# Designs tried in a protein design run: peptides against a protein of PDB entry 7Q4I. Part 67

Target 1, 281 residues: chain A of PDB entry 7Q4I
Amino acid sequence: HENSTIAERLYSEVRVLCWIMTNPSNHQKKARHVKRTWGKRCNKLIFMSSAKDDELDAVALPVGEGRNNLWGKTKEAYKYIYEHHINDADWFLKADDDTYTIVENMRYMLYPYSPETPVYFGCKFKPYVKQGYMSGGAGYVLSREAVRRFVVEALPNPKLCKSDNSGAEDVEIGKCLQNVNVLAGDSRDSNGRGRFFPFVPEHHLIPSHTDKKFWYWQYIFYKTDEGLDCCSDNAISFHYVSPNQMYVLDYLIYHLRPYGIINTPDALPNKLAVGELMPEI

## One batch from the design tools (peptide; aimed at target 1 F214 W215 Y219)

Design b2_p27_4_s2 (made by RFdiffusion4, then SolubleMPNN; from b2_p27_4, 17 letters changed)
Fold by OpenDDE base, seed 3:
Structure b2_p27_4_s2 (fold): chain B 281 residues (1-281), chain A 27 residues (1-27)
Amino acid sequence: as target 1 above (281 residues)
Amino acid sequence: MIDVRYGMRKFSELDIEREPVPEKPWW
């Protein structure tokens, strides 16, 4: 039998609302499999769509479908969350319907931070936004205060946040958040390894899988290594995960165990004051 | 191809063929 006492504590103390970016054509094909795998480990799980689906618990946002509407959908999703769910969680994760997330590892990363600190985490990219922005595909998590600032301060002001629905969703929210002094946090572990990943594990773990000229190496904010050193032992997310791979990952992470190896978790860090960040590594 | 969604490039190397999934998980 597993001892999940610490995980259960963090489930209670670090409440995460996960909202999934999806569309009606993906409700059955993709989103359902998120719900049946990692999504069940969120404190609250909401699917943001253009059509309601009671079986999935999908919300119909007042937006059109297509890639050109993703920014619009993100704005409406966070407005919906702020209006209906801002007190239901401490942290608010955006993920795609092909993102896989280890929620326990995210809670561990978030534990020291106050949800009243204006901060968000993810896979940080360096272009377009001075402080960086978080990759949309890898998923990103906002503190409650970050959501408040985004919805209340940024969205209503066209000078702070793009009013039209076009553009790269992750870049646009990154600009908005910077403009209201929401900090782009460092999600790396104590060894400097990443936790949020914009590709499948194979693409990060296998050296030379991509050419050195691959855009990712120019976009990544922090220096990263290839191979096993690419990824934290407490990695949080991967993107482009097929429905089949979600079940495989669920099995590998939560069921498959090497007999006789007992993992002793590290002690929880001290909690930070409001507005305080972890020291740079 | 440029992935307009995130201002990133999508290469064929990143394309994963998807197989049908079972209706229910086996656990």
Scores: peptide ipSAE 0.022, ipTM 0.530, DockQ to the pose 0.037
OpenDDE base, seeds 1, 2, 4, 5: peptide ipSAE 0.019, 0.018, 0.018, 0.018; ipTM 0.563, 0.516, 0.503, 0.541; seeds 1, 4, 5 fail the geometry check

Design b2_p27_4_s3 (made by RFdiffusion4, then SolubleMPNN; from b2_p27_4, 14 letters changed)
Fold by OpenDDE base, seed 5:
Formats: sequence, structure tokens, C-alpha cells
Structure b2_p27_4_s3 (fold): chain B 281 residues (1-281), chain A 27 residues (1-27)
Amino acid sequence: as target 1 above (281 residues)
Amino acid sequence: MVDVRYGMLLFSKLNIEKEPVPEKPWT
């Protein structure tokens, strides 16, 4: 029998709406598997598409399909969330239909923060945006206030937010959020280990003799090493997770248990004031 | 406590071929 008392508390106190970036061709191939795995652990789960799917709970956004429309889809997704769901959650996660998320670990990271703090979290990259921006694939989570500022203050102003639908969606939202003073938070754990990952666990955990020229090392905002120190024990997300791997991860994380090993959760940190961030590590 | 990461590091020493990491879409 699992003792989920703390997880249940956090489920109630740290409400997360997860929106999944998808398209009609991926509803059955990918998105359905998100819904059947980690998406069940969101307080609310919405699939953002160009076509409605009542079985999936997919919303038809007024956008075209293709990589060139991802920024447009992101803007419309957050507009839709703001209009219909801004009070349904405290935090708003964007993920792809091949992102896997440990929602409990995200709630643990978010617990000290006020949803009225203009902040967002993810895998922080350093290029293009002064404060950094969050990797699109790793998923990123906005506070309720961050969503409000994005939709109400940034999107209507072409000087603050790109009006066309072109560009890298994660960079463009990062620019918009910076322009409305939404802070790019530090998602690392107390040991300085990352929580949001733009690749599968294997790519982060297994040191490759990757050329130090590999783009990721130039893009990552916080210096990190491969191997043992790559990843938090409370990691939140991984990207490029196949549908089959989602079920494997669900099994490994939520079902597979080493007999006789009981994990005691760490104490919850103190709650922060509105506008306050955790100290830098 | 056997660190899963340590176990994976042991496998890396076995010269297991790592799947290529995807390039960033705009690189």
C-alpha cells in the first residue's frame, strides 16, 4: 500500500493544468499515451491541436499545423487557457506529446512559490534572451500571474511580443515573458541538479564522449555535468519519450519498487512571499 | 542505496552505443 498523503496534499495545494502541444496526426499516436500515463496526474489536462477530439479532450485552436506555427499555437493555447481555465489551476505546464513529466516532482519544486509571483520554470537556456528562456521540449511551467501577464500585457503589444506566428516558440515566449517582467526561475534542486530535461534520461545519465561543442552545453544556462550529477532525484521532465517509453517510465516510477527500501520524502520548504524566489545555488 | 545513475554509468563504461541526441530544430 502506498502512502500518498503528501502527494495528495500537494495535488490540492499546487494545482497544475497541463496543456499538451499536439496535432491531429498525433492524437492517436502520441497524445493518447500522454493521457494514459503521466497526464492523469495533472489537475487538468488539455490537448492543444488544430482539430477537436472529444475522446482525447483536444481543443481546436485557430492555427495551422507545422513547425512554423508552433509559436502561433502557443499563443492561442495560452489565450484559451486564460479565457477558460485561468482559475482551474495555480500553475500551467506546456509539454509536447513526447514529453514525460513527473507531476509530483513539479509540485514539490513549485510548492514554495506563490502562483501570483510572475515566474516560470523549465530547462533554462542562455541564448537570445537575457534572463534565459525555457526549452520547449523539456516543457515549461508558468505561474498564474505569468499567464496573465503573457496574455493580457504581452500578446496585445507587438513591441513586447511577436505578433506573427513564426519563430522558435520557446524563444519567442521567453522574449515576451521577459518583456513583462516574468522571471525565468531556477528549476535546479538544492544540489544544483537539473529537473527539466530536453532529452531522454539515457542521454543525460550516460556520459557520452559528446564533443564539448555539442550545442546543449553552449545553450544550458546553468553549468551541469553529465552522469551522476546531471539529474535531480526529483527530476520533472524528459523529452523525446516514445509512447512505449511513457509506459515503461510509468511502470518504473510508480509501480516498480525495490523491496524493503522506503523513501521518506524531504520536508517541504517554507513558502515564499509574492515575488520572492529561492536563493541561487 | 544503489544509485541508478551509478548503474547507468557502469553501463557507459561498457561502450554501449548511445543513441544520437537530436539537433535543435533551428540549428
Scores: peptide ipSAE 0.035, ipTM 0.612, DockQ to the pose 0.258
OpenDDE base, seeds 1, 2, 3, 4: peptide ipSAE 0.024, 0.022, 0.026, 0.029; ipTM 0.648, 0.637, 0.675, 0.613; seed 1 fails the geometry check

Design b2_p27_4_s4 (made by RFdiffusion4, then SolubleMPNN; from b2_p27_4, 14 letters changed)
Fold by OpenDDE base, seed 3:
Structure b2_p27_4_s4 (fold): chain B 281 residues (1-281), chain A 27 residues (1-27)
Amino acid sequence: as target 1 above (281 residues)
Amino acid sequence: MIDVRYGMLLFSQLPIEREPVPEKPWT
């Protein structure tokens, strides 16, 4: 029997709505496996698609399918959330249908922050946006205030937010959020280790396999160490996770335990005031 | 707790293909 008392407290105090970027062709292939694994640990789970699926709780957004419509789908997803669900959660996670998320670790990271602070978190990238932007594949989480500013202040203004549906969705939302003073937070742990990963950590865990020319090293906003120190013990997300890998991760993280090893969780940090961020390390 | 980092090494056979981000997303 596991002691989940702190996780249950955080589930209540740090409410997360997860929306999953998907399409009709992936409802059965990918999205249902998110619902059966990590998605069940969200306070609310919504699949954003172009077609309704009552088994998935999928929403049909008024967007076309294809890679060139991801930005359009992101805009419509956040409009839908703002209209129907803005009070159902404190934090709003975007993930792909092949992103795996450890929601408890995300709640732990978010706990000190006010949802009224205009902030968002993810894997921060350096190019294109002055403050940085969060990688789309790693998933990114907006505060309630960040969603409000995005939908109410940014989206209606073509000078602040791109009106067409073209472009890299993660870059475009990053520009929009910067233009309404939503802060690109630091998601690293107290040791400076990353928590959101735009891929599976294989390439970072084995130093001999890291090409220094790998695009990631040019894109990453914060310098990260190679090898075992690349990744937080409280990692939040991984991208390019197959359906089978999601079940393996669920087993390894939530079921498989070494006998006699009891983890004592760290004490919760103090809550920050509205607009206050953790100091950068 | 199993070090998730070691667990993820088991999945390492997938090529990481990132789609190129357009240089001028506003053009």
Scores: peptide ipSAE 0.022, ipTM 0.652, DockQ to the pose 0.177
OpenDDE base, seeds 1, 2, 4, 5: peptide ipSAE 0.022, 0.042, 0.033, 0.039; ipTM 0.667, 0.560, 0.637, 0.601; seeds 1, 2, 4, 5 fail the geometry check

Design b2_p27_5 (made by RFdiffusion4)
Pose (drawn by RFdiffusion4):
Structure b2_p27_5 (pose): chain A 281 residues (1-281), chain P 27 residues (1-27)
Amino acid sequence: as target 1 above (281 residues)
Amino acid sequence: ATESEEIFELSQKLAEETEEYYGVSYT
């Protein structure tokens, strides 16, 4: 048994809309498993694709397939969400079909922040954007105000926002958001451990590549060696998670527990004013 | 082991393609 009253209260207080980038080849192979595991825990779940699908109720964006159109799918998905869902949620998560998200921990992190604060969260990388950009695979989440500025202020101005549909989707949205005064939030916990991860848990708990010019150690905004200390007890996301591993993470996180060890929740911080972020780690 | 290595090789390749695309290398 489990008492989930606290999470149910946060479910209504911190509405999270999750949109999943997918394509027809992945509808059954990957996107289905996201819907059956962590997707159903979101306040609203939307599959953004280039074709319709009964099982997923997928939205067909006017965008072709291929890695060269991922940026186009991001722009069209946030335009669609602004057009039809801007008042349906406080927070708007972009995730791939190989991202795994512990949605309850996302509500825990977002609770003190005003949805009117222009901010987005994720795994922060240094290159190409002064304030940093968030890993597309670890997932990144925008405030309602961040979505308004992106659709209303950044997309109509080609100088602020790349008009072609090519490029790294996460780097481009990082540039458009910096250009419209959306803050790159700090998603680490109060102990400085990461919550958003671009790899599976093993790769962060046991870093095999050893600071040998591997891209990750150069790209990470906040320096860390990682290892067994890498990860928060309230971590939010992992990536490169196979469809089978979605169900395993669900089992180990939500079902399996050591008898007699009761997780006691840390107190929720007080709400913040518009434009305010938590004290820096 | 092979599966983990394949993820690292893919991620590295994507990082290099990103650097080439934007014309700046950090690695």

Design b2_p27_5_s1 (made by RFdiffusion4, then SolubleMPNN; from b2_p27_5, 14 letters changed)
Fold by OpenDDE base, seed 4:
Structure b2_p27_5_s1 (fold): chain B 281 residues (1-281), chain A 27 residues (1-27)
Amino acid sequence: as target 1 above (281 residues)
Amino acid sequence: MEEREKIYEEAEKAAKEIEEEYGEKYT
């Protein structure tokens, strides 16, 4: 029997609403498998689509389909969350229907932060946005205050936030959030290891002599190494995870155990005041 | 040495596959 007492405490104290970016063609192919795996560990799970699906709990947003409407979906998703769900959670995760998330590790990272702190976390990229922005595919999590500022202060002002639905959604939300003084946080662990990943575990864990010209190395905000030093033992997310790989990851993370190895969780850090961040490592 | 070289060759192949699959971030 596993002792889940700390995980249960964090489930109560660090409430996470997960919204999943999807479309009607992916409801059965991808989104359903999120709901059947890691999405169960969110305090609330909502699928944001262009069509309603009562079996999936999908919301029909007033947006068209296609890559050109991802930014439109992100804006309407956060409007919907603010209107209906802003008090249902403390933190608001965006993920894709092929993102896998270890929600307990995210709660551990978020625990010291106030949800009233205007901050968001994810895989931080350096281009286009001065403070950086979070990779869309790796998923990103906004505090309640960050959602409020995004919806109430940024979205209504075309000078602060792009009114058109075109563009890279992760870059555009990053610009909007910067313009309302939402801080792009550092999601790395105490060893400087990343927690949010825009690719599958294999692509991060295998030491590859990737050409330094690979876009990822030019986009990452923080220096990262390849191999086992790439990734926190408390990693939060991976992207391009197939439906089958979601079940494999669920098995490996939550069921498969090496007999006789007991991992004791580290002590929880002290809670930060409103507006305080962890020191940069 | 041979097993380590194979691991590096496999890792280099995997790296190339990543570059081919993800080389253009916003395409």
Scores: peptide ipSAE 0.022, ipTM 0.561, DockQ to the pose 0.068
OpenDDE base, seeds 1, 2, 3, 5: peptide ipSAE 0.016, 0.017, 0.020, 0.012; ipTM 0.583, 0.558, 0.631, 0.479

Design b2_p27_5_s2 (made by RFdiffusion4, then SolubleMPNN; from b2_p27_5, 12 letters changed)
Fold by OpenDDE base, seed 3:
Structure b2_p27_5_s2 (fold): chain B 281 residues (1-281), chain A 27 residues (1-27)
Amino acid sequence: as target 1 above (281 residues)
Amino acid sequence: KEESEKIYEEAEKLAEEIEKYYGKKFT
């Protein structure tokens, strides 16, 4: 027996639409496993593809397949969300079909923020965008106002947002969002530990798994440690998670319990005013 | 260092066992 009262409250108060970047070749191989694991904990789950799949609940976006179309797919996905689903949630998560997300931890992070605040969260990278941008693989979450500004203000203006479909998807949306004054939030916990991760847990948790010259250390916006101090106790996402590893993570996070250890959740923080951010750590 | 390495090795073994179980169930 679990006490889920706080999680249920947050499910109602912090509504999250999750859209999954996928393609027709991955509907059965990857996307269905998202739907069967962490995706079921979203308030709404939509798979963005180039082909419709009624079993998966996949949408056929008017885009081609391939790496060069990821930016195009992201633009069309958010246009689709704005047109059909902008009132179905308060927050709008992009994830890949190999991203694993602990949605309850994301709701906890988002709880103090107004969805009318123009903000987005994820694993913040430093290059290319002055305020930083969020890593595409780690997943990133936009407020409702951020989606509105992206779709209504940025996308129609070639000076604010790239019209072609080429480029790094995460960098391009980061540029667009900056140009419409959507703030790149700090997703770290109160101890300065990250919550969104662009790799599997193993790559972050095991010390010295990566070379000090690894590009990631130059790209991260905030200082991060390796080992157990790398990651928040309320971590939100990991990337490059295989379908099998999604079930492993689901078991470890939601089913496996150390007998006799009861976690008492921290009190919820006060809600912020519109436009207000948490203080820098 | 040694204790942490053992914990990770044990976790990896457990993950492999779970993966084998789920892999068979969903094939």
Scores: peptide ipSAE 0.021, ipTM 0.458, DockQ to the pose 0.025
OpenDDE base, seeds 1, 2, 4, 5: peptide ipSAE 0.014, 0.018, 0.009, 0.018; ipTM 0.470, 0.480, 0.467, 0.511; seed 4 fails the geometry check

Design b2_p27_5_s3 (made by RFdiffusion4, then SolubleMPNN; from b2_p27_5, 10 letters changed)
Fold by OpenDDE base, seed 3:
Structure b2_p27_5_s3 (fold): chain B 281 residues (1-281), chain A 27 residues (1-27)
Amino acid sequence: as target 1 above (281 residues)
Amino acid sequence: SEELEKIYERAQKLAEEIEKYYGVKYT
């Protein structure tokens, strides 16, 4: 027995299409577990692959498999979404088949924003792109307008968007989006804590798990802490989550409850005008 | 912290039990 009234409201008002990056070899190994856990909380869930799978709801994109085709798959995925599903949601999340997402927390973050604002969110990295880019592994979410600009304005222009399929997927989409004035948003909460994470919870929550020389500390756009202060109470995503860990996370987040502790949700913020962003903290 | 490590160890054990119960195979 749970009070889900606010979550239900946000489900209706902040519609999210989740597309999952996968391949045929991972349909059964990984993707099906996304569908059985957090993916069921998306308004629409699509698996982007190179082979069709009707049981999974996988789409066969016209791309090859392999690391060198991830950028190609991302381009084709968003083209497919724009053509078939642009009106089915307000926000469009990319995640990997080993990304875990708390969709309700994402809706909470997105609530004040207009889907007509050209913006996208994720774990912001500093290198290669002036405004930053969102880490591919942590997942990133585009507004409807961002998708439109990406597909209609950026992709057709080789000067704005890389035509070949090589390169780091997250960097390349970041370049394209910057070139069409899609803003790299700040996904941190009001306390400055991150919401999108490119690693498993263990790697972020356990202090001193990573060396100070670890590349991650040079890549992160915003200052972050380790331990319990690393992560928002409304964290959105983690990466490198095994199928078993997805079920564990689902249990811990949605089923396990400490008796006698009642969470009162914070009031929803005011909605922003088109083009307006939350102030940086 | 040591406490967090214990939590994750417990989570790993739970994951193993879930695998047994649901027949989840990743290998």
Scores: peptide ipSAE 0.029, ipTM 0.501, DockQ to the pose 0.028
OpenDDE base, seeds 1, 2, 4, 5: peptide ipSAE 0.026, 0.013, 0.025, 0.021; ipTM 0.630, 0.455, 0.626, 0.462

Design b2_p27_5_s4 (made by RFdiffusion4, then SolubleMPNN; from b2_p27_5, 11 letters changed)
Fold by OpenDDE base, seed 3:
Order: structure tokens, then C-alpha cells, then sequence
Structure b2_p27_5_s4 (fold): chain B 281 residues (1-281), chain A 27 residues (1-27)
């Protein structure tokens, strides 16, 4: 028996549309496992592909396949969302078909923010974009206003948003969003711990797993620690999660319980005004 | 470590069982 009253409230008040970046070759191999695990906890789940799949609920976007088309697919995905689903949610998460997301923790982070605030969240990286950009692999979430600005203001203007489909997807959307004054939010918890992670839990949780010269340490926008202090107790996402690992994570997070330990959730923070951000930590 | 290997093996078995369960439910 679980008390899900707060989670149910947040499900209603913080509506999240999750779109999954996938391709036809991964519909059965990866995407279906997202649908069977964490994706079922989104208010709406859409798989963005180059081929339609009615069983998966995949959309065929007018883009080619391959790494050089990821930016093109992201642009078309958000155009599709804006046209068909902009009112179906308040927040719009991009994830890969090997990203695992704890949607309840994302709703908790997003709760104080207005969806009319032009903001987006994820694992913030420092290079290439002045305000930073969100790592594509960790997944990133746009407010409804951020989606509107991206699709209506940025995409139609080649000076604001790259018209071709080449480039690093996460960097390019980061540039576009900055150019329309969408703020790169701070997704860290009150202790300064990260919530969105561009690698598997093992790579973040195990100390000294990565060399100090590893590119990640130069790319992260905020200072982070290794080991148990790397990650928020309310962590949101991990990347490079295999299908089997998704089921393991689902079991560990939602089914496995230590007997006699009852978690009392923290009180919800006050809601922010439109355009207001949480204070810097 | 041998202990970590055992943990991973157990986790893999659990994952396979869960996947099998979901696979059977959708057949």
C-alpha cells in the first residue's frame, strides 16, 4: 500500500508531455521499453520517429535518419507538438530512447514555475552558449511558453535559429532558445545537487569512475561532486540506460521498499510569478 | 569486485524476469 496523494496532485497540476527521440530500428529494441516503464508516468507520451508505429504511438516526422538529422528531428518534433499538443501539457520533455526519467521528481522541480515563464531545464553545459545549454542525452524540459517562442519566434528566423539540420542538437536548440530569451534554468536541488544526468547512475555514483581530464568536467555549468553527493535524492534523469536497466530502475524506484522506512515528502514550495526563477544557490 | 559482479548478475536476472512478464502481457 502506497500513499500517492501528492504524486496524483502533481500529475494533475504539472502536466508533462514526454516526446522520445527514436528511429524505426529502435521501436522494438528500445522505445517500447520506455513505454513499458517510465514513459507511462507522463501525462502524454509521443515517440518521434521517421516512421509511424500505431502500437508504439510513434509519429513519422518529415526527416531522414542518422546522427546528422537529430537537430532536424528536434525542430520537427517541437513543430508537431506546437501544432497538435501545445494545450495538452504545461511542460514538454525531450528524452532519448535510452533515457530514464523519474517523472514525479521532474514535476516536483517544475511545480513552483509558471508554464508561461520562458524557461527550460536539464543538465546545463557551459560551452558554445553564453547562458549555457541543456545536454541532449540527459533530456531537457521546456515550458509551454518556451515551446511557443522556439516554434513561432526562433524557427522561422535563420538569424535566430539554424535552418539546416546539421550540428549538435542540444547546442543548436540552446542557441535558438537563448536568442528568443528563453532562460536556461537551474535544475539543481536546494543542496546544489544535480537532477539531470547525461550518463548512467553508475558513472555518476561511483567515485573516481571518470578521469579528472574527462570532458564532462569541463562542460558542466555548475560544480558537481562524485559519489553519493553527485545526485539529488530527487534525481530526474539518466542516459545510456539499456532496456534491461530501465526495468531494474523501475523495480528499484517504484517497487522495492525498505521495510519500516516511511518517507515524508517535503512541503511544496510557493508558486512563482510569471518570469520569476528560484534564487541561485 | 566479486561482490559487485554478483549484484549485477542478480540485477540482470530480475530485469529478465520483469521483461518476460511484460512481454507475456502484451502478447
Amino acid sequence: as target 1 above (281 residues)
Amino acid sequence: SKELEEIYEKAQKIAEEIEKYYGEKYT
Scores: peptide ipSAE 0.023, ipTM 0.476, DockQ to the pose 0.023
OpenDDE base, seeds 1, 2, 4, 5: peptide ipSAE 0.017, 0.010, 0.018, 0.018; ipTM 0.460, 0.367, 0.477, 0.465; seed 2 fails the geometry check

Design b2_p27_6 (made by RFdiffusion4)
Pose (drawn by RFdiffusion4):
Structure b2_p27_6 (pose): chain A 281 residues (1-281), chain P 27 residues (1-27)
Amino acid sequence: as target 1 above (281 residues)
Amino acid sequence: EEKLEEDMELREKQNEEDFEEREEERE
């Protein structure tokens, strides 16, 4: 048994809309498993694709397939969400079909922040954007105000926002958001451990690649060696998670527990004013 | 833009190599 009253209260207080980038080849192979595991825990779940599908109720964006159109799908998905869902949630998560998200931990991190604060959160990388950009695979989450500025202020101005549909989807949205004064939030916990991860847990707990010019150690905005200390007890996301591993993470995180060890929740911080972020780590 | 494309390719390559090495060590 579990007492989930606290999480149910945060479910109503911190509405999270999750949109999943997918394509027809992945509808049954990957997107289905996201819906059956962590997707159903979001306040609203939307599959953004280039074709319709009964099982997923997928939205067909007017965008072709291929890695060269991922940026186009991101722009069209946020335009669609602004057009039809801007008042349906406080927070708007972009995730791939190989992202795994502990949605309860996302509500825990977002609770103190105003949805009117222009901010987005994720795994923060240094290159190509001064304030940093968030890993697309680890998932990144925008405030309602961040979604308004992206659709209303950045997309109509080609100088602020790349008009072609090519490029790294996460780098481009990082540039459009910096250009409209949306803050790159700090998603680490109060102990400085990461919550958003672009790889599976093993790769962060046991870093095999050893600071040998591997891209990750160059890209990471906040320096860390990682290892067994890498990860928060409230971590939010992992990536490159196979469809089978979605169900395993669900079992190990939500079901399996050591008897007599009761997780006591840390107190929720007080709400913040519009434009304010938590004290820096 | 070119630098970004090259960096993305390099990154994908490094990821594939790291995954392969992990699989071999597991076996």

Design b2_p27_6_s1 (made by RFdiffusion4, then SolubleMPNN; from b2_p27_6, 15 letters changed)
Fold by OpenDDE base, seed 1:
Structure b2_p27_6_s1 (fold): chain B 281 residues (1-281), chain A 27 residues (1-27)
Amino acid sequence: as target 1 above (281 residues)
Amino acid sequence: DEKLKKDLEELEKQIKEYLEEEKKKKE
C-alpha cells in the first residue's frame, strides 16, 4: 500500500498542464500511449496536432505538418493554451509524443517557485541563446507568467519573436522568452544532477563510448557526469522513449518495489517570493 | 557499466514477461 499523501498535496498545489506535440500519423502509434501512461498524472493533458481526435483529446491547430512547422505549431499551441487554459494550471509542460515524464518529480522541482515568476525549466543548452534554451525533446515547462509574456508580449512583436514558422522550435522559443525577460532556470538537483534528459535512460546511464566529439557535450549548458551519477534520483524526463518502453517505465517507477525498502521523501523546501530563483549550484 | 547493462537487460526481460502475463489475465 502506497502512502501518496505528499504526492496528492503537490498535485493540488502545483498544477501542471501537459501539452503533447504530435501529428495525425502518430495519434494511435505514439500519443495514445502517452495518454495511457505518464500523461494521466498531469492535471490536464492536451494533444496538439493538425487534426482533431476526440478519442485522444487532440486539438487541431491551424498549422501544416512537417519538421519545418514545429515552431509554428508551438506558437499556436501556446496561443490556444493562453486563450482557453491559462487559469487551469500553474505550470505548462511541452513534451513530444515520445517523451516520458515523471510528473511528481517535476512538481517537486517546481514547488518552491511562484507561477507568477517569469521562468521556465528543462534540459538547458548553451548555443544560440545567451542565457541558454531548453531542449525540445526533453520537454520544457513554463510558468503561467512565462506563458503570458510569450503570448502577449513576445509573439505579437516580430522584433522579439520570429514571425516565420521555420527554424528550430526550441531555439526560437528560447530567443522569444529571453527577449521578454523570462529566465532560463536551473533544473539540476541539490547535487548538481540533471533532471531533464534529451535521450533514453540507457544512453545517459550507460557510458557509451560516445566520442567526446558528440554534439551533446558541446550543447549542454551545465557540465554533467557520465554513468550512474549523470541523473538525479528525482529525474523528470527522457526522450526517444518507445511506446513499449513507456509501459516498462510506468511499471518500474510506480509498481515495482524492492521488498523491505521504504523510501522517505525529503522535506519540501521553503517557497520563494515572486521573482526569486533557487541559488545556483 | 557491464554489470548495469546486464542488470537492465534482465530487468527488461522480467518486465516483458510480467506484462505478457498481466495481459493474459485481463483477456
Scores: peptide ipSAE 0.013, ipTM 0.385, DockQ to the pose 0.025
OpenDDE base, seeds 2, 3, 4, 5: peptide ipSAE 0.012, 0.012, 0.006, 0.016; ipTM 0.367, 0.380, 0.389, 0.426; seeds 2, 5 fail the geometry check

Design b2_p27_6_s2 (made by RFdiffusion4, then SolubleMPNN; from b2_p27_6, 15 letters changed)
Fold by OpenDDE base, seed 5:
Structure b2_p27_6_s2 (fold): chain B 281 residues (1-281), chain A 27 residues (1-27)
Amino acid sequence: as target 1 above (281 residues)
Amino acid sequence: DEKEKKDLEEALKQIEEELKEREELKK
């Protein structure tokens, strides 16, 4: 038997709405497996699509399909969330239908922050946006205030937020959020290890898996290492996770246990005031 | 392709059911 008392407490105190970027062709192939694995640990789970699917609780957004419409879908998704669900959670996670998320680790990271602080977290990239932006594939989480500012202040103003549906969705939302003073937070742990990852665990954990000239090393905002020191023990997300790998990860993280080893959770930090961030490392 | 897909779907369903049962046993 597991002691989940602290996880249950955080489930209640750090409410997360997860919205999944998907399309009709991926409802059965990918999105269903998110719902059956890590998505069940969200306080609310919504699939954002171009077609309704009652089995998935998928929302039909008024957008076209294809990579060129991802920014349009992101805008409409957050409009939908703001209109229908802004009070259903404290934090609002965007993930892809091939992103795997350890929601408990995200709640732990978010615990000290006020949802009224205009902040968002993810895998921070340095190009295009002065404060950085969060990688779309790794998933990114907005505070309730960040969602409000994005939808109410940024989206209606073409000078603050791109009106066209074209462009890299993660870059475009990053620009919009910066323009309304939503802070790009530092998601690293106390050891300076990353928590959000734009690739599968293997790509981060295995040293020299990628060439040193790989674009990722030029894009990361914070210096990171390869190997076991790449990743926090409280890592939050990985991308390009196949449906099969989602079940494997679910088994490994939530079911497989080394007999006789009991992990005691660290003490929760103190709550921050509204507008306050954790010190940078 | 279709057979492989069906076999995969069945395997995934079995894994899902087993994981659900294990989760219930841990409560």
Scores: peptide ipSAE 0.022, ipTM 0.389, DockQ to the pose 0.022
OpenDDE base, seeds 1, 2, 3, 4: peptide ipSAE 0.012, 0.006, 0.010, 0.006; ipTM 0.428, 0.380, 0.421, 0.390

